Peptides against a protein of PDB entry 5Z08. Designs and how they scored, part 231

Target 1, 168 residues: chain A of PDB entry 5Z08
Amino acid sequence: RQKDEWAKKTSSLMKQLDWFIGEHLGAMLAAEELGGPVVGELMEIDPDDLSAGFNAHGKLKKATSQPDLDRRQRRIDDIWGPQDEQGQAHKRKRGADEALAASAEMRDLIEQLMNKLVEAGGDNSATYVEIPRESAAARFLVRSKVAMFHPNDARRLRLVDFGRDLDD
Target 2, 222 residues: chain B of PDB entry 5Z08
Amino acid sequence: GLPRLIDAIEEASKIPAKRRQTPIKPTIEKLTTHLYTHGASPDSLLRLADLLTLRNHLDQASLAAITRNLYPSSTVSDEVVLRFIGALGHGQLKPTLALQALFLRWLVMVYHLLENPGVLGQVYGVLFDLLDTAAIRPQLCHLLALVTRRKHVRPFRIQAILTLSRQTGGDPNLTGLLRVFKNYYPEIIVGDATKGRASAFKHPDPQWRQHLDEIQQRRSEA

## One batch from the design tools (peptide; made by RFdiffusion4, then SolubleMPNN)

Design b2_p23_2_s1 (from b2_p23_2, 11 letters changed)
Fold by OpenDDE base, seed 2:
Structure b2_p23_2_s1 (fold): chain B 168 residues (1-168), chain C 222 residues (1-222), chain A 23 residues (1-23)
Amino acid sequence: as target 1 above (168 residues)
Amino acid sequence: as target 2 above (222 residues)
Amino acid sequence: SSPWGEAEDTLRKMIQEIAELRA
């Protein structure tokens, strides 16, 4: 009975987390990966705003034609194509694809982190996941104090064990 | 009886006021008097919910008067609840926002008489998505405060309330709802913007409650 | 604390609760 209630609760929380990642966090992580603002600085990122690209300061480009677009802005413009209707459609599609990719990366990373925690059986040294890159997802988890990098290796990430911090 | 009064109002509701042979106001007054004295049965509630929620030729004052006297003599069915929920939001076929606010107030006042309070939990998302509608927000927050369970308290909804609270300059009803969320997740930092006065979600009309209790007691003695 | 900080805290607690429930 208690195990079943626990399993149901876990499943419910996972569904909630999955929804939150897919509907909210993914787009913001994608924005950060595309050189947008750090997750947490913008409360609402419209996918359409993602398509406008970001300046070097992570602010949305206003549609003003100023010529000296920084290299990162050119990359965004190259990524998002010309401002024609086809370019806007390609922008929206790419923004959606990047949000989906970021969501998938975050889900996978959380799953790996949780699996390693279970496999480690209490050995904190065994709880590290090797990450291929310092993604927006990884950085978000660290900023959120959910995860921490290995002190000597930024390619190794683990969940923070909150259970121990409450007993100390 | 009440069914005959409803029949007359239903027929009158199909006809523009200028084309009615007989004024409907005396029939509305008889209906509201009957409702005040005896309440409405589940069947009568459903018919009245249709009159209140569907587009017809009844005037807003009559609809408001019926809603203010909509005392259940028994329980409130899921179907009745869903009629009122379905009437919420923006659209040319929807009731006025003023009338929607009265419906939400009614749902708050009869919440303890719902046959299945869980029905509101099933439509929680629909209710929550209407929080941006300022005209109904006070009553909507109150209803959500009653309906909210741990399963509804999700990160995205927490964030949505926080965002909307900032956009509204700290609406006390949103702060009140966030306090309800905090009961399930104590870690929700109600930031300085939400340190404002939270609504206590007190009963909207104590006299209405007392009169409802009198109607309900008469049923238990019969 | 940014409203995002609150969402981050909520997310953290959800992940922690899930992790504790899976352990």
Scores: peptide ipSAE 0.040, ipTM 0.292, DockQ to the pose 0.216; fails the geometry check
Fold by OpenDDE base, seed 3:
Structure b2_p23_2_s1 (fold): chain B 168 residues (1-168), chain C 222 residues (1-222), chain A 23 residues (1-23)
Amino acid sequence: as target 1 above (168 residues)
Amino acid sequence: as target 2 above (222 residues)
Amino acid sequence: SSPWGEAEDTLRKMIQEIAELRA
């Protein structure tokens, strides 16, 4: 009975998480990847700061060279600029595709992070997932204090330990 | 370098201000400038945590200045965290409540750099039991808002915070923490106590965050 | 509070709850 209630609760939460990722978070992660506003605590960051990207610790990189700023700004302008009806339709489709991609990336990343946490059995060194790139999804999880990068390797991400060991 | 500055301050901290041969203020200023520019290594953080938390002859202004510039260049160890947690509360050997509030604020600001964030969850009870201390309550509620997990949201703590909220006339920080609790247990009836303004627990110093980020970036590039 | 602060909090809680349940 308790296991079944637990399984139902876990399933319900996973469905809610999947819904939340798909309906709300994916579009915003896609916007961030395209140089739009950062989700969460970083919404107070000037959009100009967002163009700089994030460092190995999920922190805004200083905008190094002008060209990358221009490319992200162009993407923002390509996303928000007045485009003709055909351009808007292509833009909406591209935005939807990017939102789906971001949603899929976030789901996959969360799943990998959770699986590694379970597999590690308390070994913090074994809880790291190797990420191919610093994505908006990865950055969001770090900003949200859900995940953290390895202190010496930005390609390694783990869930924050929410504390297993409180004995009931 | 930073170790030599810490050595000088450690030695000066053993001596009453009136008996020092040289003023410590210039050395404190050099230290804070160095910390602002380069941050503190894990080893330096531990030494500085001891200087900040242990009773010594350093003045409160110097201790506050060090704390305000305590940028980690790397991670924050459990040992460093535990020094600051151990310095909380009332007692003749404890730092001032004003300094404790700065420590709690620091822990909030560096929470993402902890080697093991779970260490704060292990000392959750110690932190929670200090909520009656008005002088540190704002920062303590903020830290607890970060640290709180479902396992911490127990009926006795729900009742304790509700009682304290009533006793304080609905402290916005307690209301904010109750909102965090309610997120784990939506059925928590936060009666009239939550009709008040809740703290949002925003980052306490965005400029400090930005500067910390710059210091941390230099390490990732090295 | 930005709608996203609430979303971030919601997501963090959901992930945390799931992680706690799977642990």
Scores: peptide ipSAE 0.039, ipTM 0.298, DockQ to the pose 0.192; fails the geometry check
Fold by OpenDDE base, seed 5:
Structure b2_p23_2_s1 (fold): chain B 168 residues (1-168), chain C 222 residues (1-222), chain A 23 residues (1-23)
Amino acid sequence: as target 1 above (168 residues)
Amino acid sequence: as target 2 above (222 residues)
Amino acid sequence: SSPWGEAEDTLRKMIQEIAELRA
């Protein structure tokens, strides 16, 4: 009985979290990764707006094409690609793809953080996830006070356990 | 002494060159000689910063000569720093871009004498937003390279540098600044735009540094 | 409160509740 209620509640919360990430957070994380404002300054970023790119001030710019940059730079370049109709369509598609990628990264990171917390069985040293990069997702979780970096290693991230940190 | 020379220059700065009863050049030469020999105290440095940054009737050659001889005998206050930062950018009331480049060069050369190096970190955004100004970019990138901390290395600034690097054909100073950013975030993909030569941000004037060190040593002995 | 403060708080609460349920 309790396990079934637990499973249902967990499933419901995961669905709500997944919805929130997909509908709201993903595009904004993508914007931050692409050089846009930090999550919180823009309430809603249309994937179409992501395609326009951001100026040095984090404001939306009009699209200009540059081809040969590295994958994140390519992600930036295709989001900043030529202003022709095809370029705009490719740019919109890429903005959407980056939002999906950011959503997937956030989902995966949350899952890893939760799994490590469960596996650690109370050992705080074992709760750290090794992150390959400081992503917008990782930074968001830290800013939201959901996660913290290891004090000596910014490649290690863990969930904040508010229940334990208050009792210790 | 230095205060009396500054007084004379301040009064002369209020009057157009054509209406001055006496040439200011001899007084500027005395000032620059004094600065070269003794440096400027914090109080004198503030007054000189106002003369350099506020709109007045001093000629550009005189302002440049003062800036090139602006040796601090002590520390550099936040107020002095903020005068020079406030003078940066475009505007009819602002100093020329050539003079602004000299101010940025000066800030680089005296960075180790700042009372609070953190003051430049507080105005980091103002400095960073000026990177599109080609005339001051070399000195600005050097200053930013000194000032940059992890908190300043944000995605939007990474992107701004990358975009500007592409627009400029890979300015070595921007590439140098991006390398500084990469020290804080190794995952920064420095794409083909950065295959170019990076600036090493070497001291802009070793002789000026040596002379500054001599002036600073005299203070520690007094 | 920026809509973001609410979103961050909502996300935090959801993640914490899920983490507590999985523990």
Scores: peptide ipSAE 0.043, ipTM 0.261, DockQ to the pose 0.175; fails the geometry check
Fold by OpenDDE base, seed 4:
Formats: structure tokens, C-alpha cells, sequence
Structure b2_p23_2_s1 (fold): chain B 168 residues (1-168), chain C 222 residues (1-222), chain A 23 residues (1-23)
């Protein structure tokens, strides 16, 4: 009974987490990967906003009335993608694809981190996941104080053990 | 040999200075002399990286002396690099910021000996996020100047440097790093707040470089 | 608190709760 309730609760929480990643976090991580601001500095980014791209300051492309900013923005837009309708459609698709990719990366990373935590059986040395790159996902987890890098290896990431790390 | 000296220092590092039966300083001097003469093998570098980066009872002067004499006789592995990168930042378990600055300086000076320079590119964000730490910023900017590729030059990082440059009154190292970014994106306006002379990121120690070259040449002849 | 602080807090709480349940 208790194991079944635990399994059900865990499953429910995982579904909620998956939803949260897909609906909210993925687009924002994608924005960071695309050169937008760090997650935490932006308000809600719609996937459609990702399609607009970011200016040199990491802000959403708004029509700025300032000519010098516009020239800079145009050049940045020229570097980052076409401005035409086809380019906008391609940017929208790219933004959606990047959001999906970021969501998948975050899900995979969380899953690996959680699996390692369970497998380690309380051995903190065994809880580390090797990360291939410092992704927006990894950075987010660290900033959120959910994960931490190995003190001696920036390629190793683990979940913060909120139960044990408070007692030590 | 070098391994025995490292063994002795490792054992001494476990014991508080006040409880050591024998002064460690003579052993450190032997180590630094050996390193200066012969350099450190990859295996020795890893062990020394642990001694330098892990919390132990070695004094800061000894750690600094080892770091200043940490000549690679061969290449520098990813593992050694990652030990030094992992030691960066704020925290009670991390080395002092002064020692971190020496590590960053060392990484700059041995950058051409890295087995995989790309490893630093993979941890670029970790390095970049430390730019607000004034004590390590000069060496950090220099390292980032070497590591930066087009993929790292993102709008948010451009803005972060610009913001930090304004906050610091135009730190010449930040201006130097922004100039490196500008090589990839010419549109970057190094604003008026950066009226300061940009750092040229010259080699930190030409004598150290020359001595490293001599040690490396002996390897090629062997 | 930025909406992001809330998202980070929410994620942290969710992960913490899952981790606590798995422990």
C-alpha cells in the first residue's frame, strides 16, 4: 500500500514536472541557448517571442525607434537569420525546435540525475552525472540550487541532497 | 624522485601545521626545485592539482610556490584542467581567490599544452559567470580571451560584459574581452564607459614561458 | 520575486519532493 501510494505520487509529480518543463521552462532555456537572457531575468517568453530573436543586449527584438540600435539590430538579424516572411517562419520553426530540444535536454538531465541519486544508495560520490556540455539546462539547475557541480570536476553534476546536506 | 616528494606532501597535507612533527617547507622547496628543473609528468600534474585544489592543511605560501613552479613536462590532460576549473568561485571548500587567480594564470600559460583546448570551451559558462569576482577577473578575462569562439559570443554575454564594464568603471580586462567578442561580431559597440585602455592580454610571465619551452624541448629530445 | 524566481522555486520544490520520496 505505502509503496503503491509512493509510486503514484512520484508518477504524478513526474508528470507535473514534465508539464512544467514542456510548457514553461523549455522555451526559456531555448532563449538562453539562442543567446537570450539568462533564465530568471526574462519574464514569460512565448515560443513566438523566440521567433523574433534577440538583440545584442539579449532583449526581445522590439521595433526600437533609434536608428543606431536599428542598424546594429539589422546586422545582428543578418547574422542570426533572415528578416523576410520565410525567414520569420523559419525562425518560428527554429524557435519551436529549440524549445523542444531544450525541453528534451532538461528532461533527460533530470532523469539521469534522479536515477543516479537512486542508484547511489546514499553514496554521494556515485550520484554524479557526467554532462557533455554546460547547457542552459545544467546552468538552470545549478542556479536554482537543485543541482551542483562536483567541486573538482565541472563536467560532473549531481542533485543537491536536501536531506543530508543540511545535516552536514 | 617527484612521486616520493608528492607522497610526503600529501601525507603532510592531512595534518594541521601545528601537529606536524617535521616542517613541510624543506619538502616543498625540494618539490619546487624538482618541478623547476624537470617539470611534472601528466600523472604528477594530476596529483599536484589535487593538492592545490582540494581543501587540506597546506599553507597558502606553499600552494602558491607549487603553482608558480607547475611546469608541465608533457601535455596537460582534461582532468587536470577540470580540477582547476572546479576549484574556481566562492565557497568555503574552494581555494582562496588569490590562489584561484594563480590557477587561471597557470592555465593561460599552459594553454598551448592542453591535450584538448575544447574542454575549456565546454565549461565556458562556468568561467564566464565568475567575471563579477574582481579578484580573479584579470586572469579570467585573459583565459576567456583565449577560449572564446563564435559559439560563445551570445547576446546575453555581450550584455553581461557591458553591464559589468559599466559597474566596474570600465575594467580594462573586460574591455579586452569585449574586443575579442567584437572580432566575431563587429557590431558590438564598446560603449563610452569602456574609454579605458583595453588589456592586450600579453603573456603573464615571459621568463616562465622561456623556462617552460626549455623543459618542453628536453621532452622532444628524449 | 520575478515570475522566474517562482518557476525556479516551483521546480526546486518539485524535484525536492520527488527526491524526498525516492530517498
Amino acid sequence: as target 1 above (168 residues)
Amino acid sequence: as target 2 above (222 residues)
Amino acid sequence: SSPWGEAEDTLRKMIQEIAELRA
Scores: peptide ipSAE 0.040, ipTM 0.264, DockQ to the pose 0.167; fails the geometry check

Design b2_p23_2_s2 (from b2_p23_2, 11 letters changed)
Fold by OpenDDE base, seed 1:
Structure b2_p23_2_s2 (fold): chain B 168 residues (1-168), chain C 222 residues (1-222), chain A 23 residues (1-23)
Amino acid sequence: as target 1 above (168 residues)
Amino acid sequence: as target 2 above (222 residues)
Amino acid sequence: SDPYGLAHDELRLMIEEIAQAIA
């Protein structure tokens, strides 16, 4: 009974988290990876605004799609590419794709962090996830005080233990 | 081809403008046209980096024109990056601050093409120590915003940038960099006095980026 | 309204609740 209630509550919370990531956070994380403002400073960026790019004064410009560039630079390119109608459509699509990719990265990272927490069985040293890169997602979790980097290794990230840090 | 144009410019760079038998401007125009059309190979980039960063008799307009057309056709090596980083700062043998700003802008625009982006992280201290130089600060803050990782965000650097921000009356670029630092240390109070919009470190030149993408795409098809 | 402050707080609360449920 308690496990089923826990599973239901966890499932509901995960759905809410997935919604929040998909509807709000993914676009903002994408913007940050795009060289846009750090998540926390911009108003809700419409994925369409992400696709339009930012001018020298911080305002959105409309740009075209190229697939193989480094994700962050691709994002800057998507922000700043050609202004023709085809280019605008490609930018919008690329902005949406980047938001989806950022959402997927955040979801995967949270899932890994949670899985490691469960697997660790109370050993804080075993709760670290190895991250391949310092992503906007990882930085956001740290800013939110939800996650922390290993003191000596910025490639290792763990959830903040909200339960144990109260008793020590 | 591009190597022959570089040869001619290298030879001309050894001679003061007043002593040249032929004006260099037509050769510079041919070079910049070639770079615009085809980009520069890794080998050509290294040679051009030396022309841009080493003291020679080329005029500032020519150096700026080459820098503005310095499209990589492939990747950018650590050696090329280090030439540009080594050219930064004050000194009689260093390029002008205006040209240094163009180099930093270029590094921002080609950051995704670096063979090893970590090379900039290794020279982070050198870059950070130049933040007091107002003429290059906008581009320098942008580059640092790309390069900064948790390992670079140290208490002494936090304090240094806060102090410099106060001294400059809240330079938007410094505020932007402080926001990047705040990603790693949320407790950093970006002082209320910087109520100004932090610089969104946006791509410096969308048209340049588009053209770079076209050059890079041609290589993938060849 | 700082939409990011709200987003950070909301995310933190959600993850805290999940983490507490997992622990």
Scores: peptide ipSAE 0.076, ipTM 0.289, DockQ to the pose 0.154; fails the geometry check
Fold by OpenDDE base, seed 2:
Structure b2_p23_2_s2 (fold): chain B 168 residues (1-168), chain C 222 residues (1-222), chain A 23 residues (1-23)
Amino acid sequence: as target 1 above (168 residues)
Amino acid sequence: as target 2 above (222 residues)
Amino acid sequence: SDPYGLAHDELRLMIEEIAQAIA
């Protein structure tokens, strides 16, 4: 009975999460990947700061190269600026495709993180997922304080242990 | 028709007012007149939501006029709702706080027309964390009062609203929202700071409601 | 507050609830 209630609750939460990712968060993550505003507390980030990317701690890297700034700024302007008609339909389609891709990436990442947490059986060292890149999805999870990078390896991401962090 | 008016405004929105070949005001007036008479279809609502929420060269008076006449002729999709929610908060790319307040007011007035009222419950945290923004707080509290369910009334949110209520000197809208919370958890001690007059969250514009009902009735007869 | 900023809190809460349910 309790397991069934738990399973139902978890299923309901997963459905809500899937909805939130697919209908809302995916577009936001796609915008960030395309150089749009950062999803999270960093709204006041200068678009120039967004182009620099995030470090392993989810902090903005200092913009080193001007050319990548211009491309991302153009993409920001393309996404959030006045769009031309023919460009709008293609941009809407591209935006939808990018949102779908970002949604899929986030879903996959969350699934991997949860699976590793279950498999680890309480061993925190075994809870890390190898990520191919520092995606908007990964950065979002870190900013959300849901996930954290390995202190010595930015390619390794794990869920935050919410049970232990309350006792510290 | 409405799509052509939106097309013209979308094109004009790309160009600074000083560089436009023709004044946009007459087209905005035609749009608002059309919206007042017929309302906006779901497709038109989405396009108008983009015009209202995305940074463009439209003046604030035009954006406000469109928002004040944004009568849905049918339902309001999740996508439209999320456009307006996505426009809330601080940032250079966000609409003005005055316009955000109009968006929140609109969401309150069309809440009963949402295809999925649960969509607002899914972004409850987003809305709740904006309560510190004084300029939008009245309308935000009203919207939250409609959206709040037992699952949203968490201890940290109770504490947050109590803290914010103290910091604001007992904002009546926060007190009103706290009363909604108390409906789910009667044990919530509304401290002395909340003994003040709570907002009753009355409909923001009865005339707008009446006109919306007239537009909606025409759809049911068609 | 950024709808994006709040999305992370909502996501956090959902994931926390799921993670707590899985643990």
Scores: peptide ipSAE 0.081, ipTM 0.330, DockQ to the pose 0.351; fails the geometry check
Fold by OpenDDE base, seed 5:
Structure b2_p23_2_s2 (fold): chain B 168 residues (1-168), chain C 222 residues (1-222), chain A 23 residues (1-23)
Amino acid sequence: as target 1 above (168 residues)
Amino acid sequence: as target 2 above (222 residues)
Amino acid sequence: SDPYGLAHDELRLMIEEIAQAIA
């Protein structure tokens, strides 16, 4: 019921969002995922700082957590590293589909974030989505001040409550 | 054919030059000759973009030679464009800045063959943020001059160009880009720092253009 | 100066509008 009501109320807006993601944002996210510069803050962000990800406030985390550096470096290595035989075909296909994949990932992430917001019924603790990786999509949402990471867990992302932040 | 040459180069690119059984240079020369004569199909172009942008054991001279002969026989896909855009900037795993400048020059020269010119507009911010990189700035400004639309001309970008122009002592390429911005917003006051000579962004290689046109004409007749 | 500020702002506005429609 709630999912159907959500789908009806948001269908037009979601179509506009889908268009924006597909026509504008997807290519930029793909460029970032391909090891290109980060969407929006490049001049102030050291490439090394870009690897550290963003804190809950959308600010660059200081490169403190080795694991996120290793994952991003691994991903960069997966994109740009010496291609072993089996890796080349998979990397070519991934790169070809990266714009589409980035668009799809952004869309799916937004949908999950919105669904959790609806399901939580006002409980902010229940609004977190578990993300499998810190994607360009997730980072973009945080930089946009649309989403926030959990303060203690960068694998948990939630929408910013725009209604409450106006009253504080 | 071209696919077999690419196969051989792809395999050789996985192996350090000192460990290769056969020198790669003759195969590169065959590839560049083929590209000069026939151009690259969309599929071949994508494979070559991967060879050029991904870290491998190919030498810089070979990569530059391929890039200089990278004539599309037809259109250029968004995927090919995004490979080259992803290869831009600073990083240990990225191509050299000299090679990046050749990629940007290539994108300028094939801009009219893009399947979707809008793809460059979508990554406009990525390109714009690289303007501080002096080694690629001339070609980057030229590409941005082609790509810029009203939606890209924002106050912060205007200010960024003005600031960078002051810092560089009035780089004519930045002045040229600011002139493009002024076409959309005539009220942009080009400060005294930008009163200098603007680049006209002329075609970087008229001979390359002519040869590309010959390759493209053969496709239209077939 | 976020070159993606427009994309950020546009996305933010769209998501805010959606969030308001859901609430």
Scores: peptide ipSAE 0.077, ipTM 0.294, DockQ to the pose 0.261
Fold by OpenDDE base, seed 3:
Structure b2_p23_2_s2 (fold): chain B 168 residues (1-168), chain C 222 residues (1-222), chain A 23 residues (1-23)
Amino acid sequence: as target 1 above (168 residues)
Amino acid sequence: as target 2 above (222 residues)
Amino acid sequence: SDPYGLAHDELRLMIEEIAQAIA
């Protein structure tokens, strides 16, 4: 009985997480990957600052050359801007595809992190997932204080141990 | 029945109003009448939450009308709650702040029907960080007043309310929320900015409550 | 208002709850 209730609760939470990633987070992560706003750190970023893009550390890149700014701004506008009619169908499809890809990456990363946590059996050294790149998804999890990088290797990511009372 | 009405509205929501073959208003009126009479089952409530929170082509008046008649016939699941919470804040894909205020009001009015009231405590930080949004602050403070537990009353949140209270000239809803905090920590100094009238967080719609009770009573007798 | 603060906190809470349930 308790195990069944627990399984049902966990299944419900996973469905909610999947929905949240797919319907809300994926588009925001895709925008970040394209040089759009950083999810969660963007206080009132001046729209002009958004056009400059972000470096690997989430800092605004200095406005390099005009052509890359226009392409990034167009992608941001394609993802977040008002959908105008004809030429936007391909742009909408591309934005949707990028949002889907970002959603899939986040889902896969969370799944890997959870699987490693279960497999490690309490060994914190075994809880690290190897990430091929520092993605928007990985950065988001770290900013959210859900995950942390290995102190000596930014290619290794693990879930934060939530069993430790934050009050210590 | 209610599922067929929802089906028709879901299909219409995918199409811009100018391109619809039939007006949606008569179907919305049938839906709201049905909801007022019978309430929404958990399954129907989830589908309606999606219609209300996801970007679609429904007009604001229709969305508001559905929200005002969103009587649960049973319990409210965590999934439904999280749909409404996820719809809060600023963003082009999010519902209007006016609609968000209606969602928060709804959550206040159905709080006693939540399957797990703890779900709101889990998203407490999300709700708290929206207090600077003036358009939703009254309903948000009311919801937070219901949700707040000792674990949520942290020094940084106390300071945040005090700061925001000063910036708003002593919003009575913020003063009301700070009084809730003071119930857990009596030593909280309610500064001069909070000497004003505090909101008592009374039920936002007594008639709606009475009608909800009638719908819920019919379920218990069945 | 951090329009994205909601996403961080919501995700954190969901993952925390799942992680606590798995542990």
Scores: peptide ipSAE 0.075, ipTM 0.334, DockQ to the pose 0.375; fails the geometry check

